# Ledger of designs, part 115: peptides against a protein of PDB entry 1LOE

Target 1, 181 residues: chain A of PDB entry 1LOE
Amino acid sequence: TETTSFSITKFGPDQQNLIFQGDGYTTKERLTLTKAVRNTVGRALYSSPIHIWDSKTGNVANFVTSFTFVIDAPNSYNVADGFTFFIAPVDTKPQTGGGYLGVFNSKDYDKTSQTVAVEFDTFYNTAWDPSNGDRHIGIDVNSIKSINTKSWKLQNGKEANVVIAFNAATNVLTVSLTYPN
Target 2, 181 residues: chain A of PDB entry 1LOE as posed
Amino acid sequence: TETTSFSITKFGPDQQNLIFQGDGYTTKERLTLTKAVRNTVGRALYSSPIHIWDSKTGNVANFVTSFTFVIDAPNSYNVADGFTFFIAPVDTKPQTGGGYLGVFNSKDYDKTSQTVAVEFDTFYNTAWDPSNGDRHIGIDVNSIKSINTKSWALQNGKEANVVIAFNAATNVLTVSLTYPN

## One batch from the design tools (peptide; made by RFdiffusion4, then SolubleMPNN)

Design b2_p29_1_s4 (from b2_p29_1, 14 letters changed)
Fold by OpenDDE base, seed 5:
Structure b2_p29_1_s4 (fold): chain B 181 residues (1-181), chain A 29 residues (1-29)
Amino acid sequence: as target 1 above (181 residues)
Amino acid sequence: SRGRNPSTSQSTYNLSHTLSQEEIKSLQE
């Protein structure tokens, strides 16, 4: 079984294999996807192809990625919608902003989206987010309405270490977020 | 608080989901 792995520890201007879309840009060692304002959209696409499923052979591939993110919110109680890691066709363009995180357009399942995403959602959208209103990590499959969620407490301005992995043998997608300090 | 108050301590969050074979195929079609 093929395994694709990549790790991004620093987001410099010379970062290879990154395609910037929308409001995304790099400063110092950080990739800034959006301003802390709703409805802004920034994306960075990792250009290396990940063939999770091969229609001709039926093979399913493993993948693992790790990265660090920081959310700098001007007001801890008034933040943007968050951000997302996603897997989708590389020729996709930014989708609906705000609560849709620039990746989706509907809370309804839409297979034409062809998108698996891990959201780090900092804003409660009544229409689809967990009813407890918590900031949360979500796994999204072809919909902004997460198929599974985990309540998450944002540490403003602090680095979060993330590992996302897919095991082809079990079809399990795993997400781990750690604030080391 | 509904998760609106930032944490200041070390924390780890884990989440997983088993994708169905149908979902995997549909994502790649």
Scores: peptide ipSAE 0.489, ipTM 0.749, DockQ to the pose 0.547; fails the geometry check
Fold by OpenDDE base, seed 3:
Structure b2_p29_1_s4 (fold): chain B 181 residues (1-181), chain A 29 residues (1-29)
Amino acid sequence: as target 1 above (181 residues)
Amino acid sequence: SRGRNPSTSQSTYNLSHTLSQEEIKSLQE
């Protein structure tokens, strides 16, 4: 079983292996995906192909990625929808409306989306988000309605260290977010 | 979004999910 890994600590304008779509862009040291305004959409794709499932051989691949993100909103009480890390076909296009995280086009389950995503969601959507209204980390499988969620307390302007890994032997996707001292 | 005061202390958040074979196969390109 092959393993693809990558770590992003700096997001320069010439950052390799990133494809920017929508409102996403880089500065010297940061990756900016969205403005702190509702319905803005930005995303960055990892350009190296990751074949999680090979239909011809039946093989499943491992992957691990680590990165740091900052949400620096002018008003911590009025932020955008956050961002998402996702696995999807290379030719996928950004979806309109920030409410769909730039990834989905429906609130319903749709396997044709071919997407597994990890959302860092800062906006409460009553139609599908957890009823407690918390900002949250979610794992999305072909649906914007997360199959599993974890309440997350946003630290505005602070760096969050993220590790996302998929273990092909166990089929377990793991997400770890840390605000260090 | 809901109004929330940002935390200033160290925090760690963990989440996991076991993907089914059907879910994995749906990711084929």
Scores: peptide ipSAE 0.488, ipTM 0.749, DockQ to the pose 0.562
Fold by OpenDDE base, seed 4:
Structure b2_p29_1_s4 (fold): chain B 181 residues (1-181), chain A 29 residues (1-29)
Amino acid sequence: as target 1 above (181 residues)
Amino acid sequence: SRGRNPSTSQSTYNLSHTLSQEEIKSLQE
């Protein structure tokens, strides 16, 4: 089975493999998707299309993506909506902002979205987020309402190492977030 | 949201989901 791998450790202003949508931009070694306020949308799309799910053949490919992110929250108890890593059709455009993270438009399952996402959600939306109110990692399939979540303690200003992998043999999507000690 | 209780502190967080055939089909382009 074909495997697609991404490794993004640093970002630069001249990074050519990214297409920015909305408020997304880069500085030296950093990618900024949104300002630390609600209702902003920043997206970075990988410029090379990847076909993980082939409708013609029905084949499903493995993929592994690794990256490091830092959230600099202006206030530990007053932060923005977070950000998301997503896989969607190549012609995807920014969707609803704020709690929808610019990727979805509904808490209801909508197969026409054709989007799978991993959210790093720093704002509690009562309509769809886990009732415990925790900041969380979520796996989203065609809906902003995560199909599975994990409570996550944000460490402001700390680098988080993320690995997102899909195993085509098992259809398991895995997310690992580590704050190095 | 503002003023919520923080999550428990851990250095590593793992999450997984097994996509159904329906979900896989929906994602095919």
Scores: peptide ipSAE 0.516, ipTM 0.757, DockQ to the pose 0.692; fails the geometry check
Fold by OpenDDE base, seed 2:
Structure b2_p29_1_s4 (fold): chain B 181 residues (1-181), chain A 29 residues (1-29)
Amino acid sequence: as target 1 above (181 residues)
Amino acid sequence: SRGRNPSTSQSTYNLSHTLSQEEIKSLQE
C-alpha cells in the first residue's frame, strides 16, 4: 500500500510544496494563516499529491503528516476560528468569511467538496460545533460539522505537536496533538 | 471566542474516525 508522508518543522518563504491562498503567508520560521480576528481566511496547500482513494486503481493509500503549530492570539479569549489541516482537490479555493474555517461553504454535508479536514477550532459556532462550547479538535468529512470531536484546551503561545495519519488497511484517520511542556 | 482559560500543563489529545467506504470514495482523485 502506498504511503505519502510529509513533515513540516520550519516554515519559510521558500517552503517547498506549499501553495498559499488567501491571507496565508510565511515569515522567518512561522506560517501565518489568519489574524486573530474573525473573517480572515488563510490556507496553505501541500502541493504534493496525496491520494486517499485512487479512482483509477481503486487503491486506498496511507498518509502521515506531522507539524508543530503555535496559536499566539493577542487575546486568548478573543481568538479567530483556529486553523484547519485538510485534504481536498488541488483546485479548491478558500471560502470567504469567518466561520467555515476557510474550507467549507455551508454547514451541510456536501460530498462534492471531497474534503477531509482536521480542525483545531477555537471559535464556537452554535450552528454546528459541539454544544458544550469547548474548543475542540474535529475530524471533518465533507462537512464543517465534525464527525468526531475532542475537547481541547488551547495553550496560547505554546507549541503543539501534531500527527495526522490515515491507515488504509483500517480506514482509520487518527489525530494526535501534544503539548510537550 | 469561547473565552476559556488556556491550559499551561502538558496535555495529549487523541482523536480518530473510521471513514466509511462512501466517505473514502468521495475523496477520489
Scores: peptide ipSAE 0.496, ipTM 0.758, DockQ to the pose 0.607

Design b2_p29_2_s1 (from b2_p29_2, 8 letters changed)
Fold by OpenDDE base, seed 1:
Structure b2_p29_2_s1 (fold): chain B 181 residues (1-181), chain A 29 residues (1-29)
Amino acid sequence: as target 1 above (181 residues)
Amino acid sequence: SATFEAGTTNYSSSTSGTTYYLSAQVNIS
C-alpha cells in the first residue's frame, strides 16, 4: 500500500511547494489565510498532487499530515470562521467563504465536490453546526455539515499541533489536536 | 481523481488534557 506523509512547521516567503489562492500568502514564517474579517477566502494547496487513489486498481494510499496553527483573533468572543485542512481535486478553486470556509458550497451532500476536510470551526452556523454551539473539530465529506464532530476549546493566540492520518486498510480518518502548553 | 464518500462514523470522544481526538470512516474511490 502506498503511503504519503508530510509535515509543515514553518513557511517561507518563497514557499515553492504551495499554490496560493485568494488572499493566502506567507509572512513571518506563517501561512496567512486571511485578515481578521469575515467573508474572505485564502487557501494554500500542496503544489505536488498527492496520489491517494489508483483508478486502475482501486487501491487507496495511507497518508499522514502534521502541522501547527495559531488563531489570534482580536475579539475572542466572536471568532469567525476558523479554517480547514482539505483534500480536493487538483484543479480545485476557492468555494464559498464565511461559514463554508472556502471549501464547500452547501450543507447538502454533493459527491461532485470530491472534497474531504477537517474543519477547525470557531463560529456557530445554526443551519449545520452542532446544536450545542461549541467551537469544534469536524470531519466533512462533500458537505460543510460534518459527519462527526468534537467540541474544542480554542486557546486564542496559542500554537496547536495537529496530526491527520488516514488508514486505508480501515478507511478511518483520525484527527488529533494538542495544545502543548 | 479520487472521490470521497461518507461512511460509518467512528465514535471517538477521548480527550486527555489539552489533546482532542476525532475519527470517522471515509470511503475513497
Scores: peptide ipSAE 0.396, ipTM 0.778, DockQ to the pose 0.868
Fold by OpenDDE base, seed 4:
Structure b2_p29_2_s1 (fold): chain B 181 residues (1-181), chain A 29 residues (1-29)
Amino acid sequence: as target 1 above (181 residues)
Amino acid sequence: SATFEAGTTNYSSSTSGTTYYLSAQVNIS
């Protein structure tokens, strides 16, 4: 079994293991995806391909990833769209911004997207988001319309610890988000 | 093959000592 791992504790200005797209950049040892402006798209890709799925054998790898993020909105009542962690083909390019989070282009299932995302969605888009209007965590498969969601209370300016794991034996993707005391 | 990527946009609001859980079946093929 092949294992690939990486860890980034500080993001430098010359972070060679990341590919920046759109407005993504590093500053103050942080990865910054976007400015505090709606519809801005910024992405960061791990620079080396990760072999999760083997097209020849059909085998799928387990994976676990963890990260810490901060959403710091100047106005807690008027927050932009949020962000995603996503898995996509190596040649992926920024997609539609705004409610599509720069990762998708449709609420309709599109297998050609080949993209799985965990969204941390801070803006209610009537056309596809849960009808309760809550900010939410979502799991997205080839569509911005989540296959499952969890209502989430954003803590503005606070660090959230995220763990995302995929169990290939069960095909279950799990997400945990923790705001530590 | 696949690429781990981080995507877009913005911010806001609070609590402490709270954990959220979510899961789904995902067919990666």
Scores: peptide ipSAE 0.445, ipTM 0.739, DockQ to the pose 0.327; fails the geometry check
Fold by OpenDDE base, seed 5:
Structure b2_p29_2_s1 (fold): chain B 181 residues (1-181), chain A 29 residues (1-29)
Amino acid sequence: as target 1 above (181 residues)
Amino acid sequence: SATFEAGTTNYSSSTSGTTYYLSAQVNIS
């Protein structure tokens, strides 16, 4: 039995345990992934590999993660593209930006991606997003086309508290997003 | 290392005030 945990409350310019990719950087003790411009990609990876699956036994670990994010768009009526939490191989590199959120390259299911993501999508892409056009939370497995979604009302400039958990016994990934005020 | 595959699609979402909930089945192997 092994438990891995980490917590980062403030992000410094010499932040340990993070690998920055693309446009990702730290400013004023905050992590900034992208500017409010489409097709930009900024990522931050936890630098220490985490064991989720044991190849010898096939056992899968439970995990829980929590974080806070802010989307502060100059134009509340035209917000692109959103935020994404993801789990990917240790050698992962930034993927396609814009509607692909820097994590995927296609709406076609591709098991070689080996990537699972939770998207907080603020821009409607007709090719794969829910047809109602709502901003939404989505769970993505090896594709930008979500396997499940929930309509979400963005509160521009407000902090959103997120909890993501995986139950290995049931194979269920759960997401909660809360605006405390 | 770990690989991910989509399971059966089950719609499971809810809202309560300013809290949003979503879940899905994900196979990890």
Scores: peptide ipSAE 0.405, ipTM 0.769, DockQ to the pose 0.852
Fold by OpenDDE base, seed 3:
Structure b2_p29_2_s1 (fold): chain B 181 residues (1-181), chain A 29 residues (1-29)
Amino acid sequence: as target 1 above (181 residues)
Amino acid sequence: SATFEAGTTNYSSSTSGTTYYLSAQVNIS
């Protein structure tokens, strides 16, 4: 059994364990994914590949990750799409299609993408998002169309604490999002 | 590398106060 762990409490300008893609950058010791303008995609990847699946044994790793985020979206109409936590192949590249959160490129299920994501979606895309139009948390597997969603009331400008865990014994991915206040 | 597939069970969601919960089955192979 092998365990890989890391913790970043302050993001520096020369963060060695992150690979920045697109407009992702650090400022004021925070990771910022976009520059608060339309048509921007920013990503940050953990620089060391993780082994979550052993092809020889078929073993799948458990994992848990936690982070805190803030979304500033003062109005609900002119907002970005939100952001996502994702796991993808090591050679993953940013995707620029609108509404795809920089990760996917189709609402059709595509096993070859080999990507799982947790989305925190602040923009309603009629083609694939839940019909109620709510901002939502979603679990995405090989498609921007979530396999499950939960309506989520964004607390604008407030810190949300997220925990994402995968239990390999049950194949269940769990997401919790907490506003402390 | 690993592939991911959508599961068919173990989907749930709930809200308790200011905490949101969501789960889904994801098959990794």
Scores: peptide ipSAE 0.405, ipTM 0.778, DockQ to the pose 0.931

Design b2_p29_2_s2 (from b2_p29_2 with T5E A13S Q15T N18T N21T T25E Y27N)
Fold by OpenDDE base, seed 3:
Structure b2_p29_2_s2 (fold): chain B 181 residues (1-181), chain A 29 residues (1-29)
Amino acid sequence: as target 1 above (181 residues)
Amino acid sequence: SANFEAGTTNYSSSTSGTTYTLSAEVNIS
C-alpha cells in the first residue's frame, strides 16, 4: 500500500496543502482556527483526499498524525469550546452549532455523518459531556457525545504535543497529549 | 479525508512532562 505523508513546520499565507474553512487562517507561521471572539468556527482540511477506508475491499488504512497546539485564552476561566482533529467525508462543511466544535451537529449517533473526531474540549456541555464537568479529551464517532473521554487539565498558553494513531488491525484509535517540561 | 485543527505541526518529542492517553475502538467506514 502507498503511504501519504506531509509535514508543515511553518504555515504560510498561501499554504497549498490546506483548505481553510470558516475563520481559519495562517498568521505568524501558525495555523489559527479562531480569534478570541465568540461564536466562530475555523477549520483546516488537508487538501488531498486520503483513502482511509476502501468500500470495495473493506480495508482500512493505518494512520498516525502528530501536531502541536496552543490554546491561549484571554480568560483562563472562559476558554470557549476547544478544538478537534477529525476525519470526515471530502465534502465536509463547518458546523455552527454551539458546543459542536465545528464538526458535529447532534448528540445523537448518526452513522451517515461518517465523522470521527478527537476533541480537546474546554467547555462543559451538560447535554453530552462527562458529568464531572472536567475539561477533557474525547473520541467522537458520528456524534459530539464521545464514546470515551479522559479528564484533561488545560495549560493555558502552553504547547501540547499530540499524537493520534489508528491501528486498522485492532480498530483502536489512540490519543496521546503531552505537555513537556 | 483527514482534517485537522491545530496550531502547528512542528512536533517535538518530550522525555518528561504531563501526559494524557486515551483509546477507543473506532469503526471507520
Scores: peptide ipSAE 0.379, ipTM 0.708, DockQ to the pose 0.309
Fold by OpenDDE base, seed 5:
Structure b2_p29_2_s2 (fold): chain B 181 residues (1-181), chain A 29 residues (1-29)
Amino acid sequence: as target 1 above (181 residues)
Amino acid sequence: SANFEAGTTNYSSSTSGTTYTLSAEVNIS
């Protein structure tokens, strides 16, 4: 059994274990994915490939990841678009921005995408988002249209702590987001 | 084996406060 772990508490200007794509960069020991500008896409990838699935045996690995994020928008009533944590093939490149969050290109299921994402979506897109219009957490599989969602109240400017876990025995992906009080 | 890359943001953790949870079955194979 193999276990791979990594942790980044302070992001440096020459972070060796990250590959930056698009507008993603580090400043003041933080990772910044996008600025408050429309149609920007920023991504950061772990630089070493991670073995999740063995094609010969069919075995799938468990994984757990945790991170903290801050959304600090000048207008708390009009915030777009959010961001994702995602797992994708090693040759992945930035995809469509805006409501697609730089990770997907369609609401139609596309097996060739081979992408699983957890979205923290602050903007309602009529074509695929839950009809109640709430900001939400979503689990996305090969599509920007989530297979499941949870209404989420954004606390603008506050740190949110996230844990994402995958249980290979049950194939269940679990997301937990906490705003500390 | 299938190799993946993970995109993420800043790192920290906490155990108390307002919490939201969500789960779904995902076929990664």
Scores: peptide ipSAE 0.460, ipTM 0.766, DockQ to the pose 0.320
Fold by OpenDDE base, seed 1:
Structure b2_p29_2_s2 (fold): chain B 181 residues (1-181), chain A 29 residues (1-29)
Amino acid sequence: as target 1 above (181 residues)
Amino acid sequence: SANFEAGTTNYSSSTSGTTYTLSAEVNIS
């Protein structure tokens, strides 16, 4: 199997390894995906395509990615909608915004989406989110409706360190989010 | 073969001294 690893920690105005879509941009060494306005979708893609799966051989790649994020909402009690890390086909374009996080279009499973996402979801969408209403981390496969979730307490304005790893031998995707002291 | 782009969308935040872990089996194909 092939192994791919990359890290997103600091961003410059001339970030060569990113392709921006929508309102995404860099400022002060940070990637800003959206402003505090309605229906804003910003995306940033890793500029080098990753060969995850080979249809001829069946080989699947391992990958590890790490990044730091900050949600800085004007009102910590009214934060929408969150963001994702995602893997999608190379011709991927922004999808439905809002609760779909710019990555999906439906809560129905759609294998043609070929999209896997880790969501950091700050807004409760009753149609698909966990019924407890908690902000949460979710793993999404071809649907905005997560296959698994973890309640998560947002610390507004604070930096979170994330590690996302996929083990091709086990097909397990693991997400770790840490708020350091 | 299936080639993919990895990316991020929309929003971000952080805290200190707290860790959250989540796993799932995912068929990427």
Scores: peptide ipSAE 0.373, ipTM 0.713, DockQ to the pose 0.346; fails the geometry check
Fold by OpenDDE base, seed 4:
Formats: C-alpha cells, structure tokens, sequence
Structure b2_p29_2_s2 (fold): chain B 181 residues (1-181), chain A 29 residues (1-29)
C-alpha cells in the first residue's frame, strides 16, 4: 500500500498549506491552536485533501505524521482540555469545544463523524475519560470516548515529539510521544 | 470516506527521553 507522510518543521505567517479554523493561527514560526482561555477552539487543516481509503478499490493507505507540540499553561495543575491530531472529511468544520476538543460532539460512536483523532487530553471529563483521572493520550474513532488510552505526564512548556503511524496491513494506529532529555 | 484532511503541527525528530506509546486497531474504511 502507498504511504502518505506529513511533516511541517516551520510555520510562517502566510502558511498556504494550512487552512485555519476558529482561533488557530501562526506566530513565531509556531502553530497556535488556542490560547489558555475557556471554550476556545482552534484548528488547522492540511490544505490538500488526501486519500486514505479508496472506495473504488477498497485499498487503505499507510500514513505517518510527525510533529512537535508544546503545552504552555500558566498553571500546570489547572490546564485546559488539551488538543488533538485528527483526520476528518474534507468539509470538516469545528465541532464541540471544551472536552470534545473541537473535533467530536458525542461520546457515543457515530460513524457519520468519519473522524479519527489522537488526543492529548489534559482535563478529566468524568463522562468519558479514564476513571483514574490521569492526563492521557487517547485514540478516538468517531467518538470523544477513546478506544484506547495511556496515562501521560504533561511536561509543561516542554516540547513533545510525536509520531503517529497507521499500518494498513494490520489496521493498527500507533502513537509515540517523547519528551527528549 | 475516501478523502481526509489531517490536522498537524510543527515537527522535530525524537531523541532519548521519556516515551509514551499507544496503539489501537482502527478501521479507516
């Protein structure tokens, strides 16, 4: 199967390969999705639609995306909801904010969402998040309720390097997050 | 769906440090 990769190492003020939605913007060569204020949603979409699944052939593409993010919260013990990497239909629009991270609208599985996301969730939502209350990485398929999660220690203000890979042969999505020494 | 858009952010390569790994089976089709 074909492999598609995304890698953006620098963001400019006129980043033409991104479509900004909501409060998303670029500054200081970084993509800023949202400020540390309540109920803000910022999204950035890759401007060129890609084929992950071919409905005619049934073929599914491998894909790999890599990025670095920083969560810089004034209060490391009381942060916002977090953010997601997501794959969604080309006409996707911002969805419910807050705990839904601007990507989903329900904890119930909804195939019409057609959205796969990796969440970096810094806020405990009792209704759907793991009961241990830990900040976590989650894999979300058509629901804000993750199909799998992993407890994650946020390092406030530090760069996290992320690789997300999908293997079409196994249908396995893998997330790797590293805080370098 | 056949067509997708992906939301991404800035990139740098991973080095030694604290690593978290998570996997799940996902039906993209």
Amino acid sequence: as target 1 above (181 residues)
Amino acid sequence: SANFEAGTTNYSSSTSGTTYTLSAEVNIS
Scores: peptide ipSAE 0.405, ipTM 0.723, DockQ to the pose 0.337

Design b2_p29_2_s3 (from b2_p29_2, 8 letters changed)
Fold by OpenDDE base, seed 4:
Structure b2_p29_2_s3 (fold): chain B 181 residues (1-181), chain A 29 residues (1-29)
Amino acid sequence: as target 1 above (181 residues)
Amino acid sequence: SASFSAGTTNYSSSTSGTTYTLSAQVNIS
C-alpha cells in the first residue's frame, strides 16, 4: 500500500505550495486562515494533489500529515468556530462558513462532498455538535456532523502539534493533538 | 487534495505535554 506524507510546520510569506482561498494568507511564519469575524472563510490548499484513492485501481493509500496550529482569541471563552484539516477533490472551493468551517454545507451526509475533515471546533453548534457543549476535536465525513468527537481544552495562544494518520488497511483515521510543555 | 480551512484561526509549532487522541473508521474509497 502506498503512503503519502506531508508536513508543514512553518509558513513563509512566499509559500509556494499553498493555494489560498478566501481570507487565507501567510505572515511571520504563520498561516492565517481567517479573521475572527462571523462567517469568514479562509482556506489554504496544498498545491500538489494528494493521491489517496485511485479511482482506476481502487487502491487506497496510507497517509500521515503533521502540522502545528495556534488559536489566538482575545477571549479564550469567546472564540469563533475553529478550523479544519480536510481532504477534498482538487477543484474544491470554499463551502459554508461559520460552524461549517468553510468545508461543509450540511449536517446531513452527502457523499458528493467527497470530503473528510478533522475539525478543531471551538464553538458549540446545537444542531450537530456534542451535547455537552465542549470544544472538541471531530472527524467529519461528508458532513459537518462528526462521526466521532473528543472533548478538547483549548489553550489560547499556545501551539498545538497535530498528527493525522490514515491506515488504509483498517480504514482508521487517527488524530493526535499535543500541547507541549 | 489536502488542505486547511477555518472559521477563524492562526498558526505555530512545538512538542511534549497534554495529548488528545481520536480515531474513527473512514471510508476513503
Scores: peptide ipSAE 0.275, ipTM 0.723, DockQ to the pose 0.304; fails the geometry check
Fold by OpenDDE base, seed 5:
Structure b2_p29_2_s3 (fold): chain B 181 residues (1-181), chain A 29 residues (1-29)
Amino acid sequence: as target 1 above (181 residues)
Amino acid sequence: SASFSAGTTNYSSSTSGTTYTLSAQVNIS
């Protein structure tokens, strides 16, 4: 079984393995995806295509990735919409912003999307988010409506360390988020 | 492709740190 691993720890203006979409851009050692403005979308793609699955055979490869992100909002009680890691076809373009996080367009399952995402969602969207209204981590398959979620307490301005792993033998995707002390 | 994305609007509160783990079975085709 093949395994693909990737991690980016530095985001410079000359970063050659990233493709920027929407409002995404870099400064010295920083990737900025969005500002605190409604319905803005910023995306960064790995410039080298990776093979995760074969649509004809259904064969899937393992993958593991790690990264960090920071949400730094002026008001910790007024934070939206979140951050997303996703895997999509190589010709992917920005999708609907806001609660769709630039990755999806509907809560309806759409197999043609061919998109798997891990969302770190800071805004409650009544139509699809968990009814408790908590900020949450979600695993999304071809829909903004998560197949599974976990309540998550945002630490505003603090770096979150994330590891995402997919085991192709079991088809299990695992997400770990840590705020280190 | 492996990618990152984000979006924004306005909504309320949260608190302090620990480790969160979530898993799901994902059938990809």
Scores: peptide ipSAE 0.291, ipTM 0.640, DockQ to the pose 0.301
Fold by OpenDDE base, seed 3:
Structure b2_p29_2_s3 (fold): chain B 181 residues (1-181), chain A 29 residues (1-29)
Amino acid sequence: as target 1 above (181 residues)
Amino acid sequence: SASFSAGTTNYSSSTSGTTYTLSAQVNIS
């Protein structure tokens, strides 16, 4: 299997390797997905092709990605659903509905979506989120309803370091989020 | 393609010096 590794640390104003959708943009060397307003969606797609799955051989590539994110909720009236890192077909289009994080459009499993996402979910959607109501990290496969979740305490305005790794030999996707001391 | 996406709707609280780990079996095909 192949391995693809990339790290997102800084973004330029003319970032050529990203395709922006919705409200996504770069500013001050950061990728900004949404503003602090309701019902907005922003996406940034890596523009270069990544060979993750070979349709002919069925082989799947390993990958590791790392990034640092900040969620800043300036007031209680302008809150977000969170964000995702996702893998989807190259022609993927933004989906409406903030609760779907711009990636999915249903809580029902849809294999035709061909989308895997790691969600950093800051809003409790009673229809699909864990019943404890906690903010959470989730792994989503073809549905906004996560196949697994982990309760997560958001540190508002603080940088979180994330590593997402996929082992194709085991088909295990691992997410690590760290708030440094 | 590998991408990022976000939506807006909700809010809640925090900690420091903490690591969260989550794994799942995913068939990417």
Scores: peptide ipSAE 0.318, ipTM 0.692, DockQ to the pose 0.319; fails the geometry check
Fold by OpenDDE base, seed 1:
Structure b2_p29_2_s3 (fold): chain B 181 residues (1-181), chain A 29 residues (1-29)
Amino acid sequence: as target 1 above (181 residues)
Amino acid sequence: SASFSAGTTNYSSSTSGTTYTLSAQVNIS
């Protein structure tokens, strides 16, 4: 079983391993996905295709990725909609914005989406989010409605360290988010 | 491909020195 590992800790203006979509750009060695305005979508795609699943052999690869993100909202009490890391076909294009995070178009399961996402969701969408209304981490498979979630307290303007790992032997996707002291 | 994406609107909360872990079985096909 193959293992793909990648981590980007510095985002330069001439970053060659990312493809930007929508409002995504780099500044001061940071990837900025969106400005603090409504209905914006910014995406950055890993420029090299990763072969996670082989349709002919059925082989599935392990992968591990790590990154740091900051949500820095002008109003810490009014933060939307969140951030997501996702795996999708190489020709993926921006999808519905807002609560769909530019990755999905429906809360209904759509096999043709071929998208797995980890969401860091800062806004409660009554139509699909956990009923407790908490900001949350979610694992999404072909739908913005998560297959599993965990309540998460956003620290506005603080760095969150994330590790996402997929174990092909167990088919388990694991997400770890840490706010260091 | 691996990607990052974000969308915007409003909501709030905070903590430090905390780790959150979440797992799920995902059939990638």
Scores: peptide ipSAE 0.260, ipTM 0.694, DockQ to the pose 0.305; fails the geometry check

